# Ledger of designs, part 109: peptides against a protein of PDB entry 6MBK

Target 1, 240 residues: chain A of PDB entry 6MBK
Amino acid sequence: GFEMVNFKEEGFGLRATRDIKAEELFLWVPRKLLMTVESAKNSVLGPLYSQDRILQAMGNIALAFHLLCERASPNSFWQPYIQTLPSEYDTPLYFEEDEVRYLQSTQAIHDVFSQYKNTARQYAYFYKVIQTHPHANKLPLKDSFTYEDYRWAVSSVMTRQNQIPTEDGSRVTLALIPLWDMCNHTNGLITTGYNLEDDRCECVALQDFRAGEQIYIFYGTRSNAEFVIHSGFFFDNNSH

## One batch from the design tools (peptide; made by RFdiffusion4, then SolubleMPNN)

Design b2_p12_5_s1 (from b2_p12_5, 5 letters changed)
Fold by OpenDDE base, seed 3:
Structure b2_p12_5_s1 (fold): chain B 240 residues (1-240), chain A 12 residues (1-12)
Amino acid sequence: as target 1 above (240 residues)
Amino acid sequence: SLIPVIHDFTPV
């Protein structure tokens, strides 16, 4: 077993409530609980998705709009999950002028400016779509779609999106994985897999954890520069 | 067999 805890330095994470052994299956999440491109297609966003080429081509943007629609829906199944998400992020889209000026001396500035430009262009495009497209009239965000909303949604997706198989296993799709994404990151091996037979994500323990210890997982390999740009993380001992 | 679940680091 495990529980959500606010740790002093790492913020929210998962803590073991009993001893967990290495390679033990301690956490699983069925597909029905995931926010996916498929669940976006099957939501109130579905009619607009079917008519917009960018939503169809960019699963991450589809997830961002799905997240915004569900956040604006009081009866959304995902309200308990959405309420656990940060209201703001330590990512470049939230940097103040002084933080951007500091990065001007680094190569990271080009990626920051690219993110700013792309996000602004996407917002301008979709603002027009939401105002003019007939299928947008049913969206709960129709009269409330700000840059701050869009910035939050794309930052949430960028920091939490995962590759999983489609239900038939024929393709790769994108998903937000509730409960699992509460684990903080460490260096190691990927210990989360998708079980197509049971249609669920399965996470096994990276190491032994004692009762009362924080449970860590490994999300994937990146440089510290890439983590700062895309996730807001910095790890001194990041193994390449 | 399990299919690895991988964080997607592709920016928007």
Scores: peptide ipSAE 0.527, ipTM 0.932, DockQ to the pose 0.890
Fold by OpenDDE base, seed 2:
Structure b2_p12_5_s1 (fold): chain B 240 residues (1-240), chain A 12 residues (1-12)
Amino acid sequence: as target 1 above (240 residues)
Amino acid sequence: SLIPVIHDFTPV
């Protein structure tokens, strides 16, 4: 009921190919299609993951390296997904000197500088790990790991990572959700849940969409995410 | 029952 389209101003998004009603389950993504911390552990990155304390402690960095390894792998299952990702982001790590200078008068500058410092330190650490660790020898990025690569990967993860349950539902893990994250964002309610019985992400329509209209979702704000954790998953049954 | 899928805002 949808197709990927390159919109002039918004870049890639999803367009309805039929009428979709509010609260209709129009999109689902099985776990096997997700890029997760578990898929990272089961990939060529697995041996290094098992030996590196930072990869083990920070699932977002594990996802970033998973993304880089798969991007560098011509036969990766996720190549079609990776090719849809932006080459650059509007995140602090991509701010131009003039943008940073403008923010120097704001409180946000401290967070920007923190991100720069943390990312630079992580890059320096992992550059050394990739050059010296025995389990890094089989990584497809072994001979090509730049700051630009790392900046892109962490920015991709920071903008797209989601909390989902583990397969047994006992814990929370991190995932990139292909196809689903192609939806551009609008204000509203969280309409995506994980179905443990079918082991898939399920997205219901936020509103009615007619054939030919772009499909938008709401992935939440920090405050909304906290609210959902405390209040449970509410589909606003705005059955009008 | 569905478990909400939420964006994680934790920076690197």
Scores: peptide ipSAE 0.562, ipTM 0.939, DockQ to the pose 0.613
Fold by OpenDDE base, seed 5:
Structure b2_p12_5_s1 (fold): chain B 240 residues (1-240), chain A 12 residues (1-12)
Amino acid sequence: as target 1 above (240 residues)
Amino acid sequence: SLIPVIHDFTPV
């Protein structure tokens, strides 16, 4: 139904290989293919996770370290996914000096500086943890943990992390969703839901797509994310 | 019933 294509202006995306109708389930990703906080806990990172309060408290950082560990593992199941990730991002952590100077005239500068400071502090903390903690000795990143690595992993997670239910549906966890996150984004409605019965992410088409057209999705707005966090409820018409 | 999958915009 679709294929991965490198679009000149938009980078990697999905292209329809046949006509896809609006609301058609064209893409699904089982939990076992997701990079989640749970998969991080079940990985080589698990022993360290079980003893580090920051990893336990911050699922996004756990995902970042999971991503780094898997990237450093030649036999990782997620290597094909990781190889599709950008090497650099247009996020504040990658801003050049001139871009930061431009932002000094804006209210965003405080958030940017906060992010820089937090990321640097986290790196310094985890650098020490990786060097000194007994459970870090077997991590494939032990001898290759740079700020650039951490910046990349955090930026990858920040741009791609999604809220999904745990297996029992009792809690919300964080996940990177391979293949699905290759879709470029457009404005619209959330058309991706999690099916707990089949234990998979399900994406329905936002609109009709013809064979040869790029498939776009809508992954949400910040306001929607905040609403879900605060209300525990998102009324998207994904009542399927 | 599907549970909406939503991007998390929370920074680190």
Scores: peptide ipSAE 0.530, ipTM 0.930, DockQ to the pose 0.609
Fold by OpenDDE base, seed 4:
Structure b2_p12_5_s1 (fold): chain B 240 residues (1-240), chain A 12 residues (1-12)
Amino acid sequence: as target 1 above (240 residues)
Amino acid sequence: SLIPVIHDFTPV
């Protein structure tokens, strides 16, 4: 019912190959295809994860390192997904000086500076961990871990991470959802849910889409300022 | 029933 297409201004997105009705289940993604904190724990990162308090405490950072490890692994199951990710983002960590100066007039500046400071500190910390920790020796990023790598990974995670239930439904975990996150975003209602019985993410159409139209989703309610800070998105008519 | 899948806006 859909295909991946490279749109000029929006990059990769999904296009309907047939008419899709509002509320129609058009896309589902089984848990086994997701990049999760659990898959990070079960990967080459697992031994380090089990010993590093920051990775354990911050699932988003665990996902960032999982993403970096899988990117550096030619045989990774997620290579097809990773290759669809942007190489750069419109997130604050990629802002030029003029963009940062513009934001100084907004309340967002404090969060931007916080991101810069936190990301720099995290990079410095993990650079040392990767160089010195015994369980880091087998990580494919050991000899190639730059700030640019880390900036990319955390930006990828910040823009794409989602809350989903654990397999037993007892807790919430973080996931990157391949194929689904290729949908570009619009204002609307959340139309993606997790089906625990079938152990999959299920996305229903936000509206009617005709064959040949781009499929848009909505992933959460935030102000424009928060969208800029966390996702790089801006909606002029955002009612949130 | 479905559990809503929500983007996590927590920064690093």
Scores: peptide ipSAE 0.552, ipTM 0.938, DockQ to the pose 0.939

Design b2_p12_5_s2 (from b2_p12_5, 4 letters changed)
Fold by OpenDDE base, seed 2:
Structure b2_p12_5_s2 (fold): chain B 240 residues (1-240), chain A 12 residues (1-12)
Amino acid sequence: as target 1 above (240 residues)
Amino acid sequence: SLVPVIHDFTPV
């Protein structure tokens, strides 16, 4: 199979422990191991979720709060996963003053400022909600909710959230996929699909990997995601 | 049948 390794430059990744062939199913993650909007609703966050229109409308924010609640819970099932997440990100919310100043000459500055503004507004809103809402009293973050916490959580979600089907396949929901998202990115095709029959994410190898090699996957681009939605899954063997 | 797992690029 594979093993988790801390690579010097790339951080945590997966390394093959045997030869893996292209298109081989080498990794699968059952739904019960995923952090989803549904698992958020079924957690200590559930009562607040049921009463807050923003959590209900914004699945990514629901995942961010789910991640924060589980991080603050010593007995959380997802503690081993959370410990593998970066403490900081290369997202706009972590840009240094000099980086922002450099981007002022580009069109990207508008997106950066938009993210800062939106994140700050959301933090201010939810800070008040956590302090005043009755269903927030049981949250493990009740007495410890900083902007740095929120910035980290939304950055974790923005970099790692995936669209997967609901259990019945009728709708799309959002998920963080433990173990799978430890694979570092390379250029290629989307090689991860959700198997509704077995209720699991399935990842096939993008290429041949030898024992001892790092396993890379392609997370996709916005354009690739749109193309896959229209053209179907790019497995050579579309096993329906 | 497999449903593609795709990254969601929608910001918060």
Scores: peptide ipSAE 0.562, ipTM 0.938, DockQ to the pose 0.598; fails the geometry check
Fold by OpenDDE base, seed 4:
Structure b2_p12_5_s2 (fold): chain B 240 residues (1-240), chain A 12 residues (1-12)
Amino acid sequence: as target 1 above (240 residues)
Amino acid sequence: SLVPVIHDFTPV
């Protein structure tokens, strides 16, 4: 087993309550607990989603708005998860002026400027949509939708969104994975797969963890993600 | 069957 712990420097993380062996299935999260594009469509956001081309085209933005709507909903099923999310991030949208100036000497500046421009444009667009669209009237965002809200939501999504199969396995969709994404990250191999038969995310241990140790996962680098997509993913038989 | 769960690095 494991428990959620607030680590001083790393924030929330998972701690082993027993010895966990490498490749042991220690954590699973059923689809019904995930925040997905599908759950966004089935939420208060659904009517607007059905009428807005940007929400339909960009699942990550749909997740961002889903996250904002659920955050603003006191009775949301995901309140316990949302309350564990950082209030601020180390993403480009939170860079100080000096950090941005420093990056001007790097190739990363183009991505930073793109992110700023896109996020600002999206905010301006959706601010107008929320104020004027009939299906936005019931959104909890109607009277409180700031750039800071949007910045937080998209940063949350960018740092935590995962590709998972749809329920029928025919397509890929995006999901935030509560509890699992509370694991802090280390270098290693991707050890999380989706079990379509049981309709759940399954995480196997990256290494041996002793009771009382923090459990780390690896969600990959962009190159690792590409490698996994192209090479496939295998769980050892002893992991299940 | 298992499908890899992969972080999506696509920005907004």
Scores: peptide ipSAE 0.567, ipTM 0.938, DockQ to the pose 0.607
Fold by OpenDDE base, seed 5:
Structure b2_p12_5_s2 (fold): chain B 240 residues (1-240), chain A 12 residues (1-12)
Amino acid sequence: as target 1 above (240 residues)
Amino acid sequence: SLVPVIHDFTPV
């Protein structure tokens, strides 16, 4: 019921190929198609993950390295997804000097500098790990791990990572959700849930979309995410 | 039961 289209100004998005009704389940993505901390652990990164405390403690960094390893792997299942990702981002790590100077007058500058510092430190740490750790020897990125690579990977993760349940539903993990994250965003309600029984992400339409219209979703705001974490999201029980 | 899928805004 949809197709991927490169929209002017918005980049890649999804376009309806038929009329889609509000609350219609139009898109689902099985766990096996997701890039998760678990898939990172089960990948070529797994041996290193098992030995590195930072990878274990920081699922977002684990995803970043998973993304880099898969990008460097010509036969990766996720190549089609990875090739759709932006090569650069409008995130603080990509700010030009003039943009940073502009932010110096704002409170945001402290967060930006913190992010720069943390990212640089992480890169330096992992550069050494990749060069020296025995379990890094077989990583496809061993001979090609630049700051630009790391900056790209963490920016990709920061802009696209989602909280989903583990397979047993006992914990929360992080995931990149291919195809779903191709939807551009609008204001509204969160319409994506994880179905543990079918082990898939399920997205219902935020509104009616006519054939030929771009499909927009709402992935949440920081305040909404905090609200969900603290208060639980009232999914209206659409009793299906 | 659906568990909400939410974007994680936590930086690295």
Scores: peptide ipSAE 0.549, ipTM 0.935, DockQ to the pose 0.596
Fold by OpenDDE base, seed 3:
Structure b2_p12_5_s2 (fold): chain B 240 residues (1-240), chain A 12 residues (1-12)
Amino acid sequence: as target 1 above (240 residues)
Amino acid sequence: SLVPVIHDFTPV
Protein backbone atom coordinates (compact mmCIF):
# COMPACT_ATOMS: atom_id res chain seq x y z
CA GLY B 1 0.00 0.00 0.00
CA PHE B 2 0.82 3.70 -0.20
CA GLU B 3 -0.39 7.06 1.10
CA MET B 4 -0.24 10.68 -0.04
CA VAL B 5 2.26 12.72 1.99
CA ASN B 6 3.61 16.27 1.88
CA PHE B 7 7.40 15.87 1.73
CA LYS B 8 9.65 18.71 2.91
CA GLU B 9 11.46 19.41 -0.37
CA GLU B 10 9.49 17.57 -3.07
CA GLY B 11 5.99 18.65 -1.96
CA PHE B 12 3.17 16.13 -2.32
CA GLY B 13 4.14 12.54 -3.20
CA LEU B 14 3.36 8.89 -2.44
CA ARG B 15 4.88 7.02 0.52
CA ALA B 16 5.00 3.24 0.90
CA THR B 17 3.00 1.88 3.86
CA ARG B 18 4.64 -1.57 3.50
CA ASP B 19 7.70 -3.02 1.83
CA ILE B 20 7.29 -3.02 -1.97
CA LYS B 21 9.57 -5.16 -4.15
CA ALA B 22 11.02 -4.15 -7.50
CA GLU B 23 8.66 -5.00 -10.39
CA GLU B 24 5.69 -5.44 -8.01
CA LEU B 25 2.37 -4.09 -9.34
CA PHE B 26 1.55 -1.62 -6.57
CA LEU B 27 -0.72 0.90 -8.39
CA TRP B 28 -3.38 0.67 -11.12
CA VAL B 29 -5.89 3.20 -12.49
CA PRO B 30 -8.92 2.09 -14.58
CA ARG B 31 -9.76 4.06 -17.77
CA LYS B 32 -13.04 5.30 -16.23
CA LEU B 33 -11.02 7.36 -13.70
CA LEU B 34 -8.81 9.04 -16.35
CA MET B 35 -9.42 12.45 -17.88
CA THR B 36 -9.00 11.77 -21.61
CA VAL B 37 -9.80 13.32 -24.99
CA GLU B 38 -12.61 10.75 -25.15
CA SER B 39 -14.06 11.81 -21.77
CA ALA B 40 -13.88 15.43 -23.02
CA LYS B 41 -15.86 14.43 -26.14
CA ASN B 42 -18.44 12.69 -23.93
CA SER B 43 -18.80 15.69 -21.58
CA VAL B 44 -20.65 19.03 -21.84
CA LEU B 45 -17.75 20.06 -24.13
CA GLY B 46 -18.74 17.37 -26.68
CA PRO B 47 -21.03 19.48 -28.92
CA LEU B 48 -18.43 22.26 -29.22
CA TYR B 49 -15.62 19.73 -29.77
CA SER B 50 -17.56 18.23 -32.68
CA GLN B 51 -17.73 21.67 -34.38
CA ASP B 52 -14.27 23.16 -33.61
CA ARG B 53 -11.31 22.10 -35.77
CA ILE B 54 -8.65 23.17 -33.24
CA LEU B 55 -10.18 21.13 -30.40
CA GLN B 56 -10.32 18.15 -32.76
CA ALA B 57 -6.73 18.58 -33.98
CA MET B 58 -5.10 19.36 -30.60
CA GLY B 59 -5.93 16.84 -27.88
CA ASN B 60 -3.95 18.84 -25.30
CA ILE B 61 -6.23 21.88 -25.80
CA ALA B 62 -9.26 19.60 -25.59
CA LEU B 63 -7.95 18.34 -22.21
CA ALA B 64 -7.37 21.93 -21.06
CA PHE B 65 -10.99 22.84 -21.77
CA HIS B 66 -12.13 19.58 -20.19
CA LEU B 67 -10.27 20.57 -16.99
CA LEU B 68 -11.86 24.05 -17.03
CA CYS B 69 -15.38 22.70 -17.56
CA GLU B 70 -15.01 20.08 -14.81
CA ARG B 71 -13.43 22.58 -12.38
CA ALA B 72 -16.41 24.90 -12.93
CA SER B 73 -18.85 21.99 -12.30
CA PRO B 74 -19.53 21.44 -8.55
CA ASN B 75 -20.84 17.91 -9.19
CA SER B 76 -17.93 16.82 -11.42
CA PHE B 77 -16.63 13.30 -10.82
CA TRP B 78 -13.08 14.71 -11.02
CA GLN B 79 -13.48 17.41 -8.31
CA PRO B 80 -11.39 15.40 -5.79
CA TYR B 81 -8.58 15.11 -8.35
CA ILE B 82 -8.79 18.73 -9.58
CA GLN B 83 -8.50 19.98 -5.97
CA THR B 84 -5.10 18.23 -5.73
CA LEU B 85 -3.69 20.17 -8.70
CA PRO B 86 -1.46 23.21 -8.07
CA SER B 87 -3.18 26.61 -8.35
CA GLU B 88 -0.01 28.00 -9.99
CA TYR B 89 3.01 26.51 -11.77
CA ASP B 90 6.73 27.26 -12.11
CA THR B 91 6.42 27.06 -15.92
CA PRO B 92 7.39 29.93 -18.29
CA LEU B 93 3.77 31.14 -18.54
CA TYR B 94 4.09 32.17 -14.88
CA PHE B 95 7.55 33.77 -15.13
CA GLU B 96 7.95 37.30 -13.86
CA GLU B 97 9.61 39.99 -15.97
CA ASP B 98 12.97 39.53 -14.21
CA GLU B 99 12.95 35.76 -14.85
CA VAL B 100 12.26 36.38 -18.56
CA ARG B 101 15.06 38.97 -18.70
CA TYR B 102 17.46 36.43 -17.20
CA LEU B 103 16.60 33.98 -19.99
CA GLN B 104 17.26 36.58 -22.74
CA SER B 105 20.92 35.54 -22.71
CA THR B 106 19.94 31.92 -23.50
CA GLN B 107 18.46 30.09 -26.48
CA ALA B 108 15.51 29.11 -24.27
CA ILE B 109 14.07 32.62 -24.69
CA HIS B 110 12.79 31.75 -28.17
CA ASP B 111 10.78 28.81 -26.82
CA VAL B 112 9.42 30.99 -23.98
CA PHE B 113 8.29 33.70 -26.40
CA SER B 114 6.76 31.09 -28.69
CA GLN B 115 4.81 29.61 -25.78
CA TYR B 116 3.58 33.07 -24.71
CA LYS B 117 2.54 33.95 -28.27
CA ASN B 118 0.78 30.63 -28.90
CA THR B 119 -1.07 30.66 -25.56
CA ALA B 120 -2.23 34.26 -26.02
CA ARG B 121 -3.37 33.55 -29.59
CA GLN B 122 -5.26 30.43 -28.51
CA TYR B 123 -6.94 32.32 -25.67
CA ALA B 124 -8.06 35.11 -28.03
CA TYR B 125 -9.42 32.56 -30.50
CA PHE B 126 -11.34 30.52 -27.93
CA TYR B 127 -12.63 33.61 -26.12
CA LYS B 128 -14.36 34.57 -29.37
CA VAL B 129 -15.59 30.98 -29.90
CA ILE B 130 -17.03 30.78 -26.37
CA GLN B 131 -18.78 34.15 -26.80
CA THR B 132 -20.27 33.43 -30.25
CA HIS B 133 -20.70 29.67 -30.79
CA PRO B 134 -24.19 28.27 -29.99
CA HIS B 135 -22.78 25.09 -28.43
CA ALA B 136 -20.72 27.15 -25.96
CA ASN B 137 -23.87 28.46 -24.21
CA LYS B 138 -24.12 25.31 -22.05
CA LEU B 139 -20.50 25.44 -20.87
CA PRO B 140 -20.11 26.32 -17.17
CA LEU B 141 -17.26 28.68 -18.15
CA LYS B 142 -19.41 30.69 -20.63
CA ASP B 143 -19.41 33.86 -18.50
CA SER B 144 -16.09 33.17 -16.71
CA PHE B 145 -13.24 32.47 -19.12
CA THR B 146 -10.10 34.50 -18.34
CA TYR B 147 -6.52 34.28 -19.54
CA GLU B 148 -5.60 33.16 -16.01
CA ASP B 149 -8.03 30.23 -16.33
CA TYR B 150 -6.58 29.23 -19.69
CA ARG B 151 -2.97 29.62 -18.52
CA TRP B 152 -3.67 27.34 -15.55
CA ALA B 153 -5.42 24.70 -17.65
CA VAL B 154 -2.75 24.46 -20.38
CA SER B 155 0.01 24.42 -17.73
CA SER B 156 -1.78 21.58 -15.90
CA VAL B 157 -2.03 19.62 -19.15
CA MET B 158 1.56 20.29 -20.30
CA THR B 159 2.96 19.06 -16.98
CA ARG B 160 0.70 16.01 -16.58
CA GLN B 161 -0.51 14.71 -19.98
CA ASN B 162 0.39 11.14 -20.97
CA GLN B 163 0.11 9.02 -24.10
CA ILE B 164 -2.14 5.97 -23.69
CA PRO B 165 -3.89 3.67 -26.17
CA THR B 166 -7.53 4.14 -27.14
CA GLU B 167 -9.95 1.55 -25.75
CA ASP B 168 -9.64 -0.60 -28.89
CA GLY B 169 -5.83 -0.18 -28.93
CA SER B 170 -5.87 1.13 -32.53
CA ARG B 171 -4.63 4.67 -31.77
CA VAL B 172 -2.79 6.79 -29.20
CA THR B 173 -4.70 9.39 -27.16
CA LEU B 174 -3.90 11.78 -24.30
CA ALA B 175 -4.81 11.31 -20.65
CA LEU B 176 -4.39 12.79 -17.20
CA ILE B 177 -3.88 9.93 -14.73
CA PRO B 178 -5.22 10.69 -11.22
CA LEU B 179 -3.38 9.18 -8.22
CA TRP B 180 -0.48 8.02 -10.44
CA ASP B 181 0.56 11.60 -11.24
CA MET B 182 1.06 12.24 -7.50
CA CYS B 183 4.34 10.27 -7.71
CA ASN B 184 7.48 12.37 -7.86
CA HIS B 185 10.05 11.53 -10.53
CA THR B 186 13.52 10.02 -10.71
CA ASN B 187 15.85 8.70 -13.40
CA GLY B 188 15.33 5.12 -14.50
CA LEU B 189 13.11 3.01 -16.74
CA ILE B 190 9.47 3.52 -17.64
CA THR B 191 7.53 1.13 -15.38
CA THR B 192 3.98 2.22 -16.24
CA GLY B 193 2.03 0.40 -18.94
CA TYR B 194 -1.53 0.17 -20.16
CA ASN B 195 -3.31 -3.18 -19.85
CA LEU B 196 -5.85 -3.27 -22.70
CA GLU B 197 -7.48 -6.50 -21.48
CA ASP B 198 -8.32 -5.02 -18.06
CA ASP B 199 -8.57 -1.45 -19.49
CA ARG B 200 -6.28 0.14 -16.88
CA CYS B 201 -2.92 1.82 -16.32
CA GLU B 202 -0.53 -0.43 -14.37
CA CYS B 203 2.55 0.80 -12.49
CA VAL B 204 5.23 -1.58 -11.21
CA ALA B 205 7.92 -0.54 -8.73
CA LEU B 206 11.16 0.76 -10.25
CA GLN B 207 13.12 -0.56 -7.25
CA ASP B 208 12.62 -1.97 -3.76
CA PHE B 209 10.90 0.50 -1.43
CA ARG B 210 10.75 0.02 2.33
CA ALA B 211 7.78 0.99 4.46
CA GLY B 212 8.00 4.75 5.04
CA GLU B 213 10.03 5.52 1.87
CA GLN B 214 8.84 7.83 -0.90
CA ILE B 215 7.85 6.05 -4.12
CA TYR B 216 9.45 7.50 -7.25
CA ILE B 217 8.66 6.78 -10.91
CA PHE B 218 10.29 7.57 -14.24
CA TYR B 219 7.85 9.13 -16.72
CA GLY B 220 10.16 9.97 -19.66
CA THR B 221 13.52 11.37 -20.80
CA ARG B 222 14.21 15.06 -21.44
CA SER B 223 17.11 17.47 -21.09
CA ASN B 224 17.16 19.91 -18.16
CA ALA B 225 16.51 22.76 -20.62
CA GLU B 226 13.37 21.03 -21.90
CA PHE B 227 12.23 20.31 -18.33
CA VAL B 228 12.50 24.03 -17.50
CA ILE B 229 10.53 25.03 -20.60
CA HIS B 230 7.78 22.42 -20.21
CA SER B 231 7.73 21.50 -16.50
CA GLY B 232 9.69 24.24 -14.68
CA PHE B 233 12.27 21.99 -12.95
CA PHE B 234 15.81 20.55 -13.24
CA PHE B 235 17.08 17.01 -12.71
CA ASP B 236 20.57 16.32 -11.43
CA ASN B 237 22.38 13.71 -13.55
CA ASN B 238 19.55 13.43 -16.07
CA SER B 239 20.38 10.36 -18.17
CA HIS B 240 19.63 10.49 -21.90
CA SER A 1 1.14 -7.30 -23.10
CA LEU A 2 1.39 -3.76 -21.72
CA VAL A 3 1.55 -0.67 -23.91
CA PRO A 4 4.06 1.79 -22.40
CA VAL A 5 2.52 4.87 -20.79
CA ILE A 6 4.74 7.87 -21.52
CA HIS A 7 4.58 11.55 -20.67
CA ASP A 8 3.83 13.74 -23.69
CA PHE A 9 6.30 16.63 -23.72
CA THR A 10 4.69 18.43 -26.68
CA PRO A 11 3.90 22.07 -25.81
CA VAL A 12 0.64 23.78 -26.62
Scores: peptide ipSAE 0.530, ipTM 0.932, DockQ to the pose 0.883

Design b2_p12_5_s3 (from b2_p12_5, 6 letters changed)
Fold by OpenDDE base, seed 4:
Structure b2_p12_5_s3 (fold): chain B 240 residues (1-240), chain A 12 residues (1-12)
Amino acid sequence: as target 1 above (240 residues)
Amino acid sequence: MLIPVIHDFTPV
């Protein structure tokens, strides 16, 4: 009922190939296709994850490293997904000096500076870990781990990570949801749920879409400032 | 029952 399309202004998105009704289940993604903290633990990153306290404590960083490892792996199952990710983002970590100066007039500046500081510290920490930790020797990024790599990975995760239940439903974990996250954002309601019985993400249509229309989803209730900081999105008509 | 899939905006 949909196809991947490169939209001129929005990049890759999903377009309806038929009429889709509001609340119709049009897209589902099984757990096995997700990039999760669990899949990170089960990957080449697993040995390092088991010994690094930051990776264990921060699932988002674990996902970032998982993404980097899979990107560097030609035979990765997720190569088709990774290739659809943007090479750069409109997140604060990519802001030019003038953009940062503009934000100095806003309350968001503190969060921007915090993000820069944290990302730089994390990079410095993990650069040392990758160079010195025995379990890092098997990582495909060992000899190629730049700040740009890390900036890209954390920005990818920050803009795309989702909370989903663990397989047993007992806890919440983080996941990147391939194909689904190609939907560009709009204002509305959360229309994606996890079906534990079928072990899949399920997305229902936010509204009616006609054949040929772009399919949009809503990522969550955030202020424009928070969207800029975390997702790079801004909606002039955002009521929140 | 579906569990909402929520985008996590927590900074890294």
Scores: peptide ipSAE 0.399, ipTM 0.906, DockQ to the pose 0.938
Fold by OpenDDE base, seed 3:
Structure b2_p12_5_s3 (fold): chain B 240 residues (1-240), chain A 12 residues (1-12)
Amino acid sequence: as target 1 above (240 residues)
Amino acid sequence: MLIPVIHDFTPV
């Protein structure tokens, strides 16, 4: 029903290979294919997770470390997905001095400085943890944990994390959703949900798409400032 | 590809 394509100006996205009707379920991703806080707990990171209060309290950081561990693991199930991720991002953590100086005249500067401060503090904390904690000895990043690695993982999670229900539906957790997160954004309504009976993320078509057309989804109502801070871009046709 | 989300990194 669709294929991955590199579109001009928009980068990678999904293209319809047949006609898709509005409200048609064209894409689904089972829980077993997601990178989640639960999959992090069940990985090589699990022993450390069970003893670190910050990993337990901050699911986004748990996902960042899960992503780093899986990237460093040649036999990781998620290698095909990880290889599709950008090597660098246009997010604030990658801004050069001149870009930061320009932002000093904008409302975004406070959020940029907050991200820098938080990320640096987190890195310093976890560098010490990785060097000293017994359960860090088996992590593939034990002897190679740089700020650049951490910045990349944090930015990957920041731009792609989603809330989904736990398997029993009693709570919410965080997930990266492979294949689905390749869809580019347009104005509209949320057309993605989670089916607990089949334990999968489901996406229905926002509109009719003809064969050969790019498939867009709506990410939700966001300001351009939020897009810059979280995703590094502006959306001129945004209704917010 | 990049998905704007409501989550951000809190201070630690």
Scores: peptide ipSAE 0.029, ipTM 0.692, DockQ to the pose 0.155
Fold by OpenDDE base, seed 5:
Structure b2_p12_5_s3 (fold): chain B 240 residues (1-240), chain A 12 residues (1-12)
Amino acid sequence: as target 1 above (240 residues)
Amino acid sequence: MLIPVIHDFTPV
């Protein structure tokens, strides 16, 4: 009922190929298609993951390295997904000097500098790990791990990571959700849930879409996410 | 029952 299209102003998105009704389940993504902390553990990164405390403690970094390893692997199952990802982002890690100077007059500057410092420290740490750790020798990124690579990967993860349940539903883990995250975003309610019985993400339509219309979703805001966790659905008017 | 899929805004 949909197709991937490159829209002139919004980049990649999904277009309806038929009429889709509000609340209709139009898109689902099985766990096996997701990039998760678990899939990272089960990949070529697994041996290093099992030995590195930071990878174990920080699922977002594990996803970033998983993304880098898969990007560097020509035969990766996720190549079609990875090739649709932006090469650069409008995140603080990509701000130009003039943008940073402008932010010096704002409260945001402290968060930006913190992010820069943290990312740089993480890169320096993992550069050493990749160069020296025995389990890093077989990683496809062994000889190609730049700050730009790391910046891209963490920015990709920060902009696209989602909380989903583990297979047994006992814990929350992090996932990138291919195909689903190709939907551009609009204001509304969270309409994506995880079905543990079928072990898949399920997205229902936010509104009626006609054939030929772009399908938009709402992935929420931080405030909305917090409200969902504690109280259920929250409507936030922030556009994304 | 569906568990809401929530975007994680936590910085790295």
Scores: peptide ipSAE 0.377, ipTM 0.901, DockQ to the pose 0.622
Fold by OpenDDE base, seed 2:
Structure b2_p12_5_s3 (fold): chain B 240 residues (1-240), chain A 12 residues (1-12)
Amino acid sequence: as target 1 above (240 residues)
Amino acid sequence: MLIPVIHDFTPV
């Protein structure tokens, strides 16, 4: 029903290989394929997670470290997914000096500086943890953990993390959703839900797509300013 | 019943 394509301006996306009707279930992703806080706990990161209060309190940071560990693991199940992720992002952490200077006249500058400071502090903290904590010795990033690595991982998580139910449906957890997150964003309605009975994410088409057309999804309601700050996206006709 | 999958925009 779809294929991965590298579009000139939008990077990787999904293209329909057949006609897809609005509201048609065209894509589903089982839990076992997701990168979640739970899969992080069950990985080589698990022992460190169980002893670090920040990893336990901040599921997004747990996902960032999970992503880094899997990227550094040649035999990782998620290597095909990780290779589709951007090497750089349009998020504030990647802004050039001229872009930051342009934003100095805007209210967004405070959020940009906040992200810089928080990311730098977190990196410094976890650099020390990785160097000194006994359970960090088996991490594939033990001898190579740079600010660039951390910046990439947190940017990947900030732009792609989703709230999904736990397996028993009792709580909410965070997940990266491979294949699904290859769909580029458009304005519209949320058309992705989690099916607990089948334990999978289910995506229905936002609109009709013809064979050969790019498939778009709506990630959620945010203002254009919030999209720029958190996702790096801007839409002139954003309804929020 | 489907539970909506919601992108979390909260920065780290």
Scores: peptide ipSAE 0.377, ipTM 0.899, DockQ to the pose 0.917

